# Peptides against a protein of PDB entry 4GXB: the designs that were tried, part 142

Target 1, 277 residues: chain A of PDB entry 4GXB
Amino acid sequence: VPTEEVSLEVLLSNGQKVLVNVLTSDQTEDVLEAVAAKLDLPDDLIGYFSLFLVREKEDGAFSFVRKLQEFELPYVSVTSLRSQEYKIVLRKSYWDSAYDDDVMENRVGLNLLYAQTVSDIERGWILVTKEQHRQLKSLQEKVSKKEFLRLAQTLRHYGYLRFDACVADFPEKDCPVVVSAGNSELSLQLRLPGQQLREGSFRVTRMRCWRVTSSVPLPSGSTSSPGRGRGEVRLELAFEYLMSKDRLQWVTITSPQAIMMSICLQSMVDELMVKKS

## One batch from the design tools (peptide; made by RFdiffusion4, then SolubleMPNN)

Design b2_p22_6_s1 (from b2_p22_6, 11 letters changed)
Fold by OpenDDE base, seed 1:
Structure b2_p22_6_s1 (fold): chain B 277 residues (1-277), chain A 22 residues (1-22)
Amino acid sequence: as target 1 above (277 residues)
Amino acid sequence: MSQTFYTPEELFNEAVEELEAE
């Protein structure tokens, strides 16, 4: 693509649009800096956020496709897909809520975290009781952003990224599950027929390894995922998990977001390594 | 096509040790 000045739209988690003037040749960090400048986010806080490629669903929710890599050209990455449903989203890129303290010290950082958290609650990514919801709404009405976040930090799945409903082979073959990534784990929520909602927690530290696999199902094969057309690429995330002492077991998730899940796992590992050093 | 990633040994071994201590 020829180098040209373009207007690029970047969305916040709540769907707020940030328009930035960039070059088509600008890399991810360049675009991120432009967004930060537009928002008046200090340079020292830029590293707490990343740009993500997402698909906007019919209900306005975002299905995360992947994190944009450093070498990528965001303008090209999004426009090459030739579909208006694909967007670039700014979101915090750390997992440990302790880092919120650094971001919250700045007005713009506080606003970004607040907007993201409100959106995550509204989308059901953060799980709340009725009483907690009432408390959150009260704080929101008072525009007490710091207090809102402090309460939110105590909630189940705070800071988690929720994926679209998919299928896993755990605990049984072809189980419908909702996967969420956060707090150094993958959470698999499922409801089996006649059973209550169950959650499986898989800590990344107990994963020996994980694998992303892409395949093309055969037309006559029973391996076609429900709702997928002929010839569509199937993505799977498999991880080898330490279930108990001396017992490793593979768990496989079939999802078009397998790549994003893998990115989350790597990101969580990286953060743990940084904290350990 | 597939790509495999490994958890660092220092993290995984700690998890193993924790389970052994239980």
Scores: peptide ipSAE 0.630, ipTM 0.953, DockQ to the pose 0.851
Fold by OpenDDE base, seed 4:
Structure b2_p22_6_s1 (fold): chain B 277 residues (1-277), chain A 22 residues (1-22)
Amino acid sequence: as target 1 above (277 residues)
Amino acid sequence: MSQTFYTPEELFNEAVEELEAE
């Protein structure tokens, strides 16, 4: 792609559009800095956010594909997909809510966290009771962003990234699950017909390793994977988990978001290592 | 194709020790 000046659209979590003028040759950090400048986000807060490639669903929800890497050219990365459903999204990139305190000190940072949190609640990523929802709505009506965030920080799955419904081999083969990443864990939620909601929590510290696998399924006459056409790449995330003392077990998640899940795991590990240093 | 990632020993060993203490 020739180097030229282009207008690039970056979305906030709430769907707000931020237009930035960048070069097609600008790397991820260059684009992130341009977005920060457009929003008037101070330089010392840029590191708390990242750019993500997402697929926008019909209902406006975002399916996270992956985090844009440092060496990538965001304009090329998104346009090469040749589909308008793919977007670049700005989102906070840390897991520990303690870092919210640093971001909230700035008006722009506060607004970004607020918008993200509102969106996450509206999309059902953060779980709320009826009473909590009432309280949140009241605070939203009053535009009390700090108080809103303080309440939200106490809610279940605050700071988690929720993935699209997929399949896992846990607790049984071919279980439909909803995976969420946050708080140094993968949460697998399962609701079978006539059963209560079950949740499995898998702490990253108890994972010995994890693996992302890509494969092309062979045409088998009998097993059409729901939602995948013939010849589509199958992605799996497998992790070896310490279930108990001296007992390791592999858990495998089949999802087109397996790469994003792996990125989340690595990111959580990295953050934990920083805290230990 | 596959790519494998490992949890740092410093983190994993702590989890092992916690389970051993139970």
Scores: peptide ipSAE 0.632, ipTM 0.954, DockQ to the pose 0.856
Fold by OpenDDE base, seed 3:
Structure b2_p22_6_s1 (fold): chain B 277 residues (1-277), chain A 22 residues (1-22)
Amino acid sequence: as target 1 above (277 residues)
Amino acid sequence: MSQTFYTPEELFNEAVEELEAE
């Protein structure tokens, strides 16, 4: 692609549009710096955020596809898909809520975390009771952003990334599940026939390894993901999990977001390693 | 195509030890 000056749209988690003028040859960090400058986010806070490729759903929700890599060209990455449903989103890229304290010290950082958190609650990524929802709405009406975030930090699945409904082979084959990544784990929520909602927690530290597999099912094969046409690429995330002492078991998730799940796992591992250094 | 990633031994071994202590 020839080097040209272009206008690139980057969205916040709440759908707010940030327009930046960049070169088609600008790498991910260059674009991120341009977005930060546009928002007046200080340089020392840029590292707390990343750019993500997402697919915008009909309801305005985002399905995360992957994190943009360091040497990637964001303009090319999004435009090469030739679909307006694909967007670039700015989101915080750490898991430990303790890092919120650093970000919240700055007005712009505070606003970004607030907007993301409001959106995550509205989308049901963060789980709230009726009473908690009332309290949050009261704080939102008062525009008390710091207090809002402090309350939100105590909520179930705060800081988690929620994925689209998919299928797992745990606890049984072809089980419909909703996967969320956060707090150094994958949470699998499922409801079996005649049973209450169950949540399986899989800590990344108990994963010996994980594997992303891409395959094209044969037309005669029954292994096509539900709702996908014949010949479509099937993605799976499998992880070898320490279920108990001396007992490893493979768990496999079939999802178009398997790559993003793997990126989350690696990111959580990296953060844990940084904290230990 | 498949790609495999490994949890660092420093993290995994701690989890093993925790389960052994239970």
Scores: peptide ipSAE 0.631, ipTM 0.954, DockQ to the pose 0.854
Fold by OpenDDE base, seed 5:
Structure b2_p22_6_s1 (fold): chain B 277 residues (1-277), chain A 22 residues (1-22)
Amino acid sequence: as target 1 above (277 residues)
Amino acid sequence: MSQTFYTPEELFNEAVEELEAE
């Protein structure tokens, strides 16, 4: 792609549009810096955020595809897909809520975290009780962003990334599940027929390894997920989990977001290693 | 095609030890 000046749209978690003028040859960090400058986010806070490639669903929700890599060209990455449903989103890129303290000290950082958190609650990524919801709404009405975040930090799945409904082979074969990544774990939520909601928590530290597999289903394969066209790549995330003392078991998740799940796992591992150093 | 990632031993071994202590 020839080097040209272009207008690139980057979305916040709440769908707010940030337009930046960049070069087609600008790398991810260059674009991120441009977005930060547009928002008046200080340079020392840029590292707490990343750019993500997402697919915008019909309801306006985002399905995360992957994190943009450092040497990637965001303009090329999004435009090469030749579909308007793909967007670039700015989101915080750490897991430990302790890092919120650094970000919240700045007005712009506070606003970004607030907007993201509100969106995550509205989308059901953060789980709230009726009473908690009332409290949150009250704080929103008062525009008390710091207090809102402090309350939100105590909520179930705060800081988690929720994936689209998919299928796992745990606890049974072909179980429909909703996967969320956060707090150094994958949470698998499922509801079996006639049963209450169940959650399986898989801590990344108890994963010996994980694997992403891509395959092309045979046209005659009956197990095509509803809505997948013939010839679409099937992605799976499998991890070998320490279920108990001296007992490893493989768990496999079939999802178009398997790559993003793997990125989350690696990111959580990396953060844990940083904290341990 | 597949790609495999491994949890660092420092993290995994801690988890093993925790389970052994239970």
Scores: peptide ipSAE 0.631, ipTM 0.954, DockQ to the pose 0.858

Design b2_p22_6_s2 (from b2_p22_6, 10 letters changed)
Fold by OpenDDE base, seed 3:
Structure b2_p22_6_s2 (fold): chain B 277 residues (1-277), chain A 22 residues (1-22)
Amino acid sequence: as target 1 above (277 residues)
Amino acid sequence: SSETFYTPEELFNEAVKELEAE
């Protein structure tokens, strides 16, 4: 692609559009800096955010595809897909809520966290009771952003990324599950017939390893995954988990977001390693 | 195709020790 100046649209978590003028040859960090400048986010806070490639669903929700890499060209990455459903989104890229304190000290940082949190609650990524919802709405009406975030930080799945419904082989084969990543874990929520909602928590520190697999299903007379077209790539995330003392077990998640899940795992591991240093 | 990632030994070994203590 020839180097030229272009207008690039970057979305916030709530769908707010940020237009930046960049070069087609600008790398991820260059684009991120341009977005930060447009928002008046200070340079020392840029590192708390990342750019993500997402697919916008019919209801306006975002399905996260992957994090944009350092040497990637965001303009090329999004436009090469030749589909308007793909977007670039700015989101915080850390997991420990303690880092919110650094970001919240700045007005722009506070606004970004607030907008993201409101959106995550509205989308059901953060789980709230009726009473908590009432309290949050009251704070939102008062535009008390700091207090709103402090309350939100105590809520279940605060800071988690929620993935689209998919399938896992745990606790049984072909179980429909909703996976969320956060707090150094993968949370698998499922409801089996005649049973209550169950959640399995898988801490990344108890994963010996994880593997992303891509395959093309062979035309077999057997049950193709419902809703997938013939010849579509199947993605799986498998992790070897320490279930108990001296007991390792593989858990496999079949999801088109397997790559994003793996990126989340690596990111959580990296953050834990930084905290230990 | 597949790609495998490993949890750092420093983290995993700590988790192992915690479970051994239970």
Scores: peptide ipSAE 0.631, ipTM 0.955, DockQ to the pose 0.854
Fold by OpenDDE base, seed 4:
Structure b2_p22_6_s2 (fold): chain B 277 residues (1-277), chain A 22 residues (1-22)
Amino acid sequence: as target 1 above (277 residues)
Amino acid sequence: SSETFYTPEELFNEAVKELEAE
């Protein structure tokens, strides 16, 4: 692609549009810096955020595809998909809520975290009780952003990334599950007909390894998964988990977001390693 | 095609030790 100046749209978690003027040859960090400058986010806080490629669903929700890598050209990455449903989103990229303290000290950082958290609650990524919802609503009406975040930090799945419904072989083969990544774990939620919600928590530290597999299913008349056409790429995330002492078991998740799940795992591992250094 | 990632030994070994202590 020839180098030229272009207008690139980057979305916040709440759908707010940020337009930045960049070069088609600008890499991910260059675009991130441009977004930060547009928002008046200070340089020392840029590292707490990343750019993500997402698919906007019909209801306006974001399905995260992957994090944009350092060597990528965001303009090319998004436009090459030739679909308007793909967007670039700015989101915080750390997992430990302790880092919120650093970000919240700045007005712009506070606003970004607030907008993201409100969105995550509205989308059901963060789980709330009726009483908690009332309290959050009151704080939102008062525009008490710091207090709102402090309460939100105590909520279940705060800071988690929620994926689209998919299929896993846990606890049984072909189980419909909702996967969420956060707090150094993958949470698999399952609700079978007539049963209560079940959750399995898989800590990344108990994963020996994980694998992303891309395959093209063979034409089979009886095994066509609903919504997958002939020749559609199938993505799977498999991880080898230490279930108990001396007992390793593979768990496999079949999802178009398998790559994003793997990125989350690596990101959580990286953060844990930083904390140990 | 597949790509495999490994949890650092420093993290995994800690989890192993915790389970061994139970």
Scores: peptide ipSAE 0.631, ipTM 0.955, DockQ to the pose 0.855
Fold by OpenDDE base, seed 1:
Structure b2_p22_6_s2 (fold): chain B 277 residues (1-277), chain A 22 residues (1-22)
Amino acid sequence: as target 1 above (277 residues)
Amino acid sequence: SSETFYTPEELFNEAVKELEAE
């Protein structure tokens, strides 16, 4: 792609559009800096956020595809897909809520966290009781952003990234699950027939390793999974988990977001290593 | 195709130790 000045749209978690003028040759960090400048986010807070490639679903929800890497050209990455459903989203890129304190000290940072948190609650990524929801709405009406965030930080799955419904082989084969990543874990929520909602928590520190596998299913004549066309690439995330003392077990998740899940795992590991140093 | 990632030993070994103490 020739180097040209273009207008690039970057979305916040709540769907707010940020238009920036960038070069087609600008790398991810360049675009991120442009977005920060447009928002008046100070330079020292840029590192708390990242750009993500997402697919906008029919209901307006975002399906995270992957984090844009440093060497990528965001304009090219999104436009090369030749589909309007793909968007670039700005979101916080740390897991430990303690880092919220740094971001919240700045008005713009506070606003970004607030908008993201409101959106995550509205989308059901953060789990709330009826009473908690009432309290949050009250704080939202008062526009008490700091208090809102402090309450939100105590909620289940605060800071988690929720993925689209997919399939896992745990606790049994072909279990429909909803996976969420956060707090140094993968949470697998499932509802088996006739059973209550169950959650499996898999801490990344108890994962010996994880693997992303891509394959092309053989035409088996069996009805392909609903929504998968013939010849589509199948992605799986498998991790070897320490279930108990001296007991390792592989867990496999079949999801088109397997790459994003792996990115989350690596990101959580990296953050833990930084905190440990 | 497949790509494998490993959890740092420092983190994993700590988790092992915690489970051994239980």
Scores: peptide ipSAE 0.630, ipTM 0.955, DockQ to the pose 0.848
Fold by OpenDDE base, seed 5:
Structure b2_p22_6_s2 (fold): chain B 277 residues (1-277), chain A 22 residues (1-22)
Amino acid sequence: as target 1 above (277 residues)
Amino acid sequence: SSETFYTPEELFNEAVKELEAE
């Protein structure tokens, strides 16, 4: 692609549009810096955020495809897909809520975290009780962003990334599940026929390894993935999990977001390693 | 095609020890 100046749209978690003028040859960090400058986010806070490729659903929700890599060209990455449903989104890129303290010290950082958190709650990524919801609404009305975040930090699945409904082979074969990544785990929420909602928590530290597999289903074969047509690439995330002492078991998730799930796992591992050092 | 990633031994071994202590 020839080097040209272009206008690139980057969305915040709440759908707010940030337009930046960049070069087609600008890498992910260059674009991120441009977005930060546009928002007046300090340079020392840029590292707490990343750019993600997402698919905007009909309801306006974002299905995360992958994190943009450092040497990737965001303009090329999004435009090469030749579909307006694909967007670039700015989101915080750490898992430990302790890092919120650093970001919240700045007005712009605070606003970004607040907007993201509000969006995550509205989309059901963060789970709230009725009472908690009331408290959150009260704080929103007062526009008390710091207090809002402090309360939100205590909520179930705060900081988690929620994926689209998919299928897993745990606890039974072909179980519909909703996967969320956060707090150094994958949370699998499922409802078996006639049963209450159950959650399986899989800590990344108990995963010996994980694997992303891409396959092409045979024509006319039944795809276990809802909404995928015949001939579409099937993605799976499998991880070998320490279920108990001396017992490893493979768990397989079939999802178009398997790559993003793997990226989350690696990111969580990396953060844990940083903390350990 | 497939790609496999491994959890660092430093993290995994800690989890193993925790389960052994149960």
Scores: peptide ipSAE 0.627, ipTM 0.954, DockQ to the pose 0.851

Design b2_p22_6_s3 (from b2_p22_6, 9 letters changed)
Fold by OpenDDE base, seed 3:
Structure b2_p22_6_s3 (fold): chain B 277 residues (1-277), chain A 22 residues (1-22)
Amino acid sequence: as target 1 above (277 residues)
Amino acid sequence: MEQVFYTPEELFNEAVKELEAE
């Protein structure tokens, strides 16, 4: 693609649009810096955020496709898809809520975390009780952003990324599940027939390895995910999990977001390694 | 296509040790 000056739209978690003038040849970091400058986010806080490729659903919700790589060209990455449903989103890229303290010290950082958290609650990514919802609403009406975040940090699945409903082979074959990534784990929420909602927690530290597989189902194969036509690419995330002492078991998730799940796993591992150093 | 990733040994071994202590 020839180098040209273009206007690029980057969305915040709440759908707020940030327009930046960049070159088509600008890499992810260049675009991120441009967005930070537009928002007046300090340079020392840029590293707490990343750009993500997402698909906007009909209801305005975002389905995360992948994190943009450092040397990727965001303008080319999003426009090459030739679909208006694909967007670039700015989101925090760390998992440990302790890092919120660093970000919240700055007005712009505080606003970004607040907007993201409000959106995550509204989308049901963060789970709240009726009473908690009332408290959050009161704080939101008062625009008490710091207090809002402090309360939110105590909520179930705070800081998690929620994926679209998909299928896993655990605990049963072809089991419908909702996967969320956060707190150094994958959470699999499932409801078996006649049973209450159950959650399986899979800590990344107990994963020996994981793999992403792309395949095209054979016409005779019943392995197509529900709702996908024959011949469509099937993506799977499989991880080998230490279930107990000396017992490894493979768990396989079939999802078009398998790549994003893998990126989350790697990101969580990286953060743990940084914390250990 | 397949891509495989490994959890760092130092993290995984810690988890193994924790389970062995149970």
Scores: peptide ipSAE 0.612, ipTM 0.953, DockQ to the pose 0.849
Fold by OpenDDE base, seed 1:
Structure b2_p22_6_s3 (fold): chain B 277 residues (1-277), chain A 22 residues (1-22)
Amino acid sequence: as target 1 above (277 residues)
Amino acid sequence: MEQVFYTPEELFNEAVKELEAE
């Protein structure tokens, strides 16, 4: 792609549009800096955020495809897909809520975290009781962003990334699940017929390893999941988990977001390693 | 195509120790 000046749209978690003028040859960090400048986010806070490639669903929700890598060209990455459904989103890129304290010290950082948190609650990524929801609404009405975030930090799945409904082989084969990544774990929520909602928590530290597999289904296999067209690539995330002392078990998740899940796992591992050092 | 990732031994071993203490 020839180097040209272009207007690039970057979305916040709540769908707010940020337009930046960049070069088609600008790398991810260059674009991120441009977005930060547009928002008046200080340079020392840029590292707490990342750019993500997402697919906008019909309901306006975002399906995270992957984190944009440092060497990528965001303009090319999004436009090469030749679909208006794909967007670039700015989101916080750390897991430990303790880092919120650093970001919240700045007005712009506070606003970004607030907007993201409101959106995550509205989308059901953060789980709230009726009473908690009432309290949150009251704080929103008062525009008390700090207090709102402090309350939100105590909520179930605060800081988690929720994925689209998919399938896992745990606890049984072909179980429909909703996967969320956060707090150094994958949370698998499932509802089996006639059973209550169950959650399986898989801590990344108890994963010996994980793998991402891509495969093309054989045309003869009747396993046409009703929604997958002929020839669609199947992605799987599998991890070997320490279920108990001296007992390792593989768990496999079939999802088009398997790559994003793997990125989350690596990111959580990296953060834990930084804290240990 | 397959790509494999490993949890650092330091983190995994800590988890093992925690389970052994249970």
Scores: peptide ipSAE 0.612, ipTM 0.953, DockQ to the pose 0.850
Fold by OpenDDE base, seed 4:
Structure b2_p22_6_s3 (fold): chain B 277 residues (1-277), chain A 22 residues (1-22)
Amino acid sequence: as target 1 above (277 residues)
Amino acid sequence: MEQVFYTPEELFNEAVKELEAE
């Protein structure tokens, strides 16, 4: 692609648009720096955020596809998909809420975390009780961003990334589940008709390994689930989990977001390794 | 296509030890 100056749109979690002028040849870090400059985010806080490729749903929700890699050209990556539903989103890229303290010290950082957290609550990524919701609304009306975040940090699944409904072989084969990644774990939530919500927690430290598999379904005659077009690539994330002492078991998740799930696992592992160093 | 990732031994071994202590 010839090097040209272009306008690139980057979205915040709340859908706010940030327009930056970049070169088509600019790599992910260059674009991230341009976004930071546009927002007046200090250089020392840039490392707490990343750019993600997402698919915007009809309801305005974001389905995370993957994190943009360092060598990628964000403009080319998003435009090559030839669909307006794909967007680039800025989001925090750390898991430990302790790092919020560093980001919150800056006005721009505080605003970014606040906007993300409000959005995550509105989308149901962060789970709240009725009373907690009332308290959060009160703080939002007062525009008390720090107090809002402090309360939010105590909530269930704060800092988690929620994925679209998918299928897993846990606890049984072909179970519909909602997967969330955060706090060094994958949470698998299952609600069967007439049953209570069940949750399985899988800590990344108990995963010996994980794999991402891409396959093309063979045209099997009969059981084409109506929603999978004959030519759609099937993605699976499988991890080998230490269920108990000396007992390893494979758990497999079938999801178009399997790559993103794997990226989350690697990111959580990397953060844990940094903390041990 | 398949890609495999491994948890660092240092992290995994700690988890193993925790389960052995239970």
Scores: peptide ipSAE 0.615, ipTM 0.953, DockQ to the pose 0.854
Fold by OpenDDE base, seed 5:
Structure b2_p22_6_s3 (fold): chain B 277 residues (1-277), chain A 22 residues (1-22)
Amino acid sequence: as target 1 above (277 residues)
Amino acid sequence: MEQVFYTPEELFNEAVKELEAE
């Protein structure tokens, strides 16, 4: 693509649009800096955020596809897909809520975290009780962003990414599950017929390894994924998990977001390693 | 196609030790 000046749209978690003028040859960091400048986010806070490629659903929700890499050209990455459903989203890119303290000291950082958190709650990524919801709404009405975040930080799945419903082979074969990534774990939520909601927590530190596999099913084969066309690429995330002492077991998740899940795992591992250094 | 990732040994070994202590 020839180097040209273009207008690029970057969305916040709440769908707010940020328009930036960039070059088609600008890399991810260049675009991120442009977005930061547009928002008046200080340079020292840029590193707490990343750009993500997402697919916008019919209801306006985002399905995360992957994190944009440093060497990528965001304009090319999004436009090459030739579909308007794909968007670039700005989101915080750390897992430990302790880093919120650094970000929320700045007005713009605070606003970004607040908007993201509100959106995550509204989308059901963060789990709330009725009482907690009441408290959060009260704080929103008062526009007490800091207090809102402090309460939110205590909530279940705060800071998690929630994925689209998919299938796992745990605890049973072809089990419908909802996967969430956060707090150095994958959470698998499932409801079997006639049973209560169950959650499996898989800490990344107990994963010996994980793998992402792509395959093309036979055109004549049935797809287990509703809405997926025949012959579409199937993605799987499998991890070998230490279930107990000296007992490793493979768990496999079949999901179009398997790549994003893997990126989350690596990101969580990286953060843990930084904390240990 | 397949890509494999490994958890750093220092993290995994800590988890192993924790389970052994239970």
Scores: peptide ipSAE 0.614, ipTM 0.953, DockQ to the pose 0.851

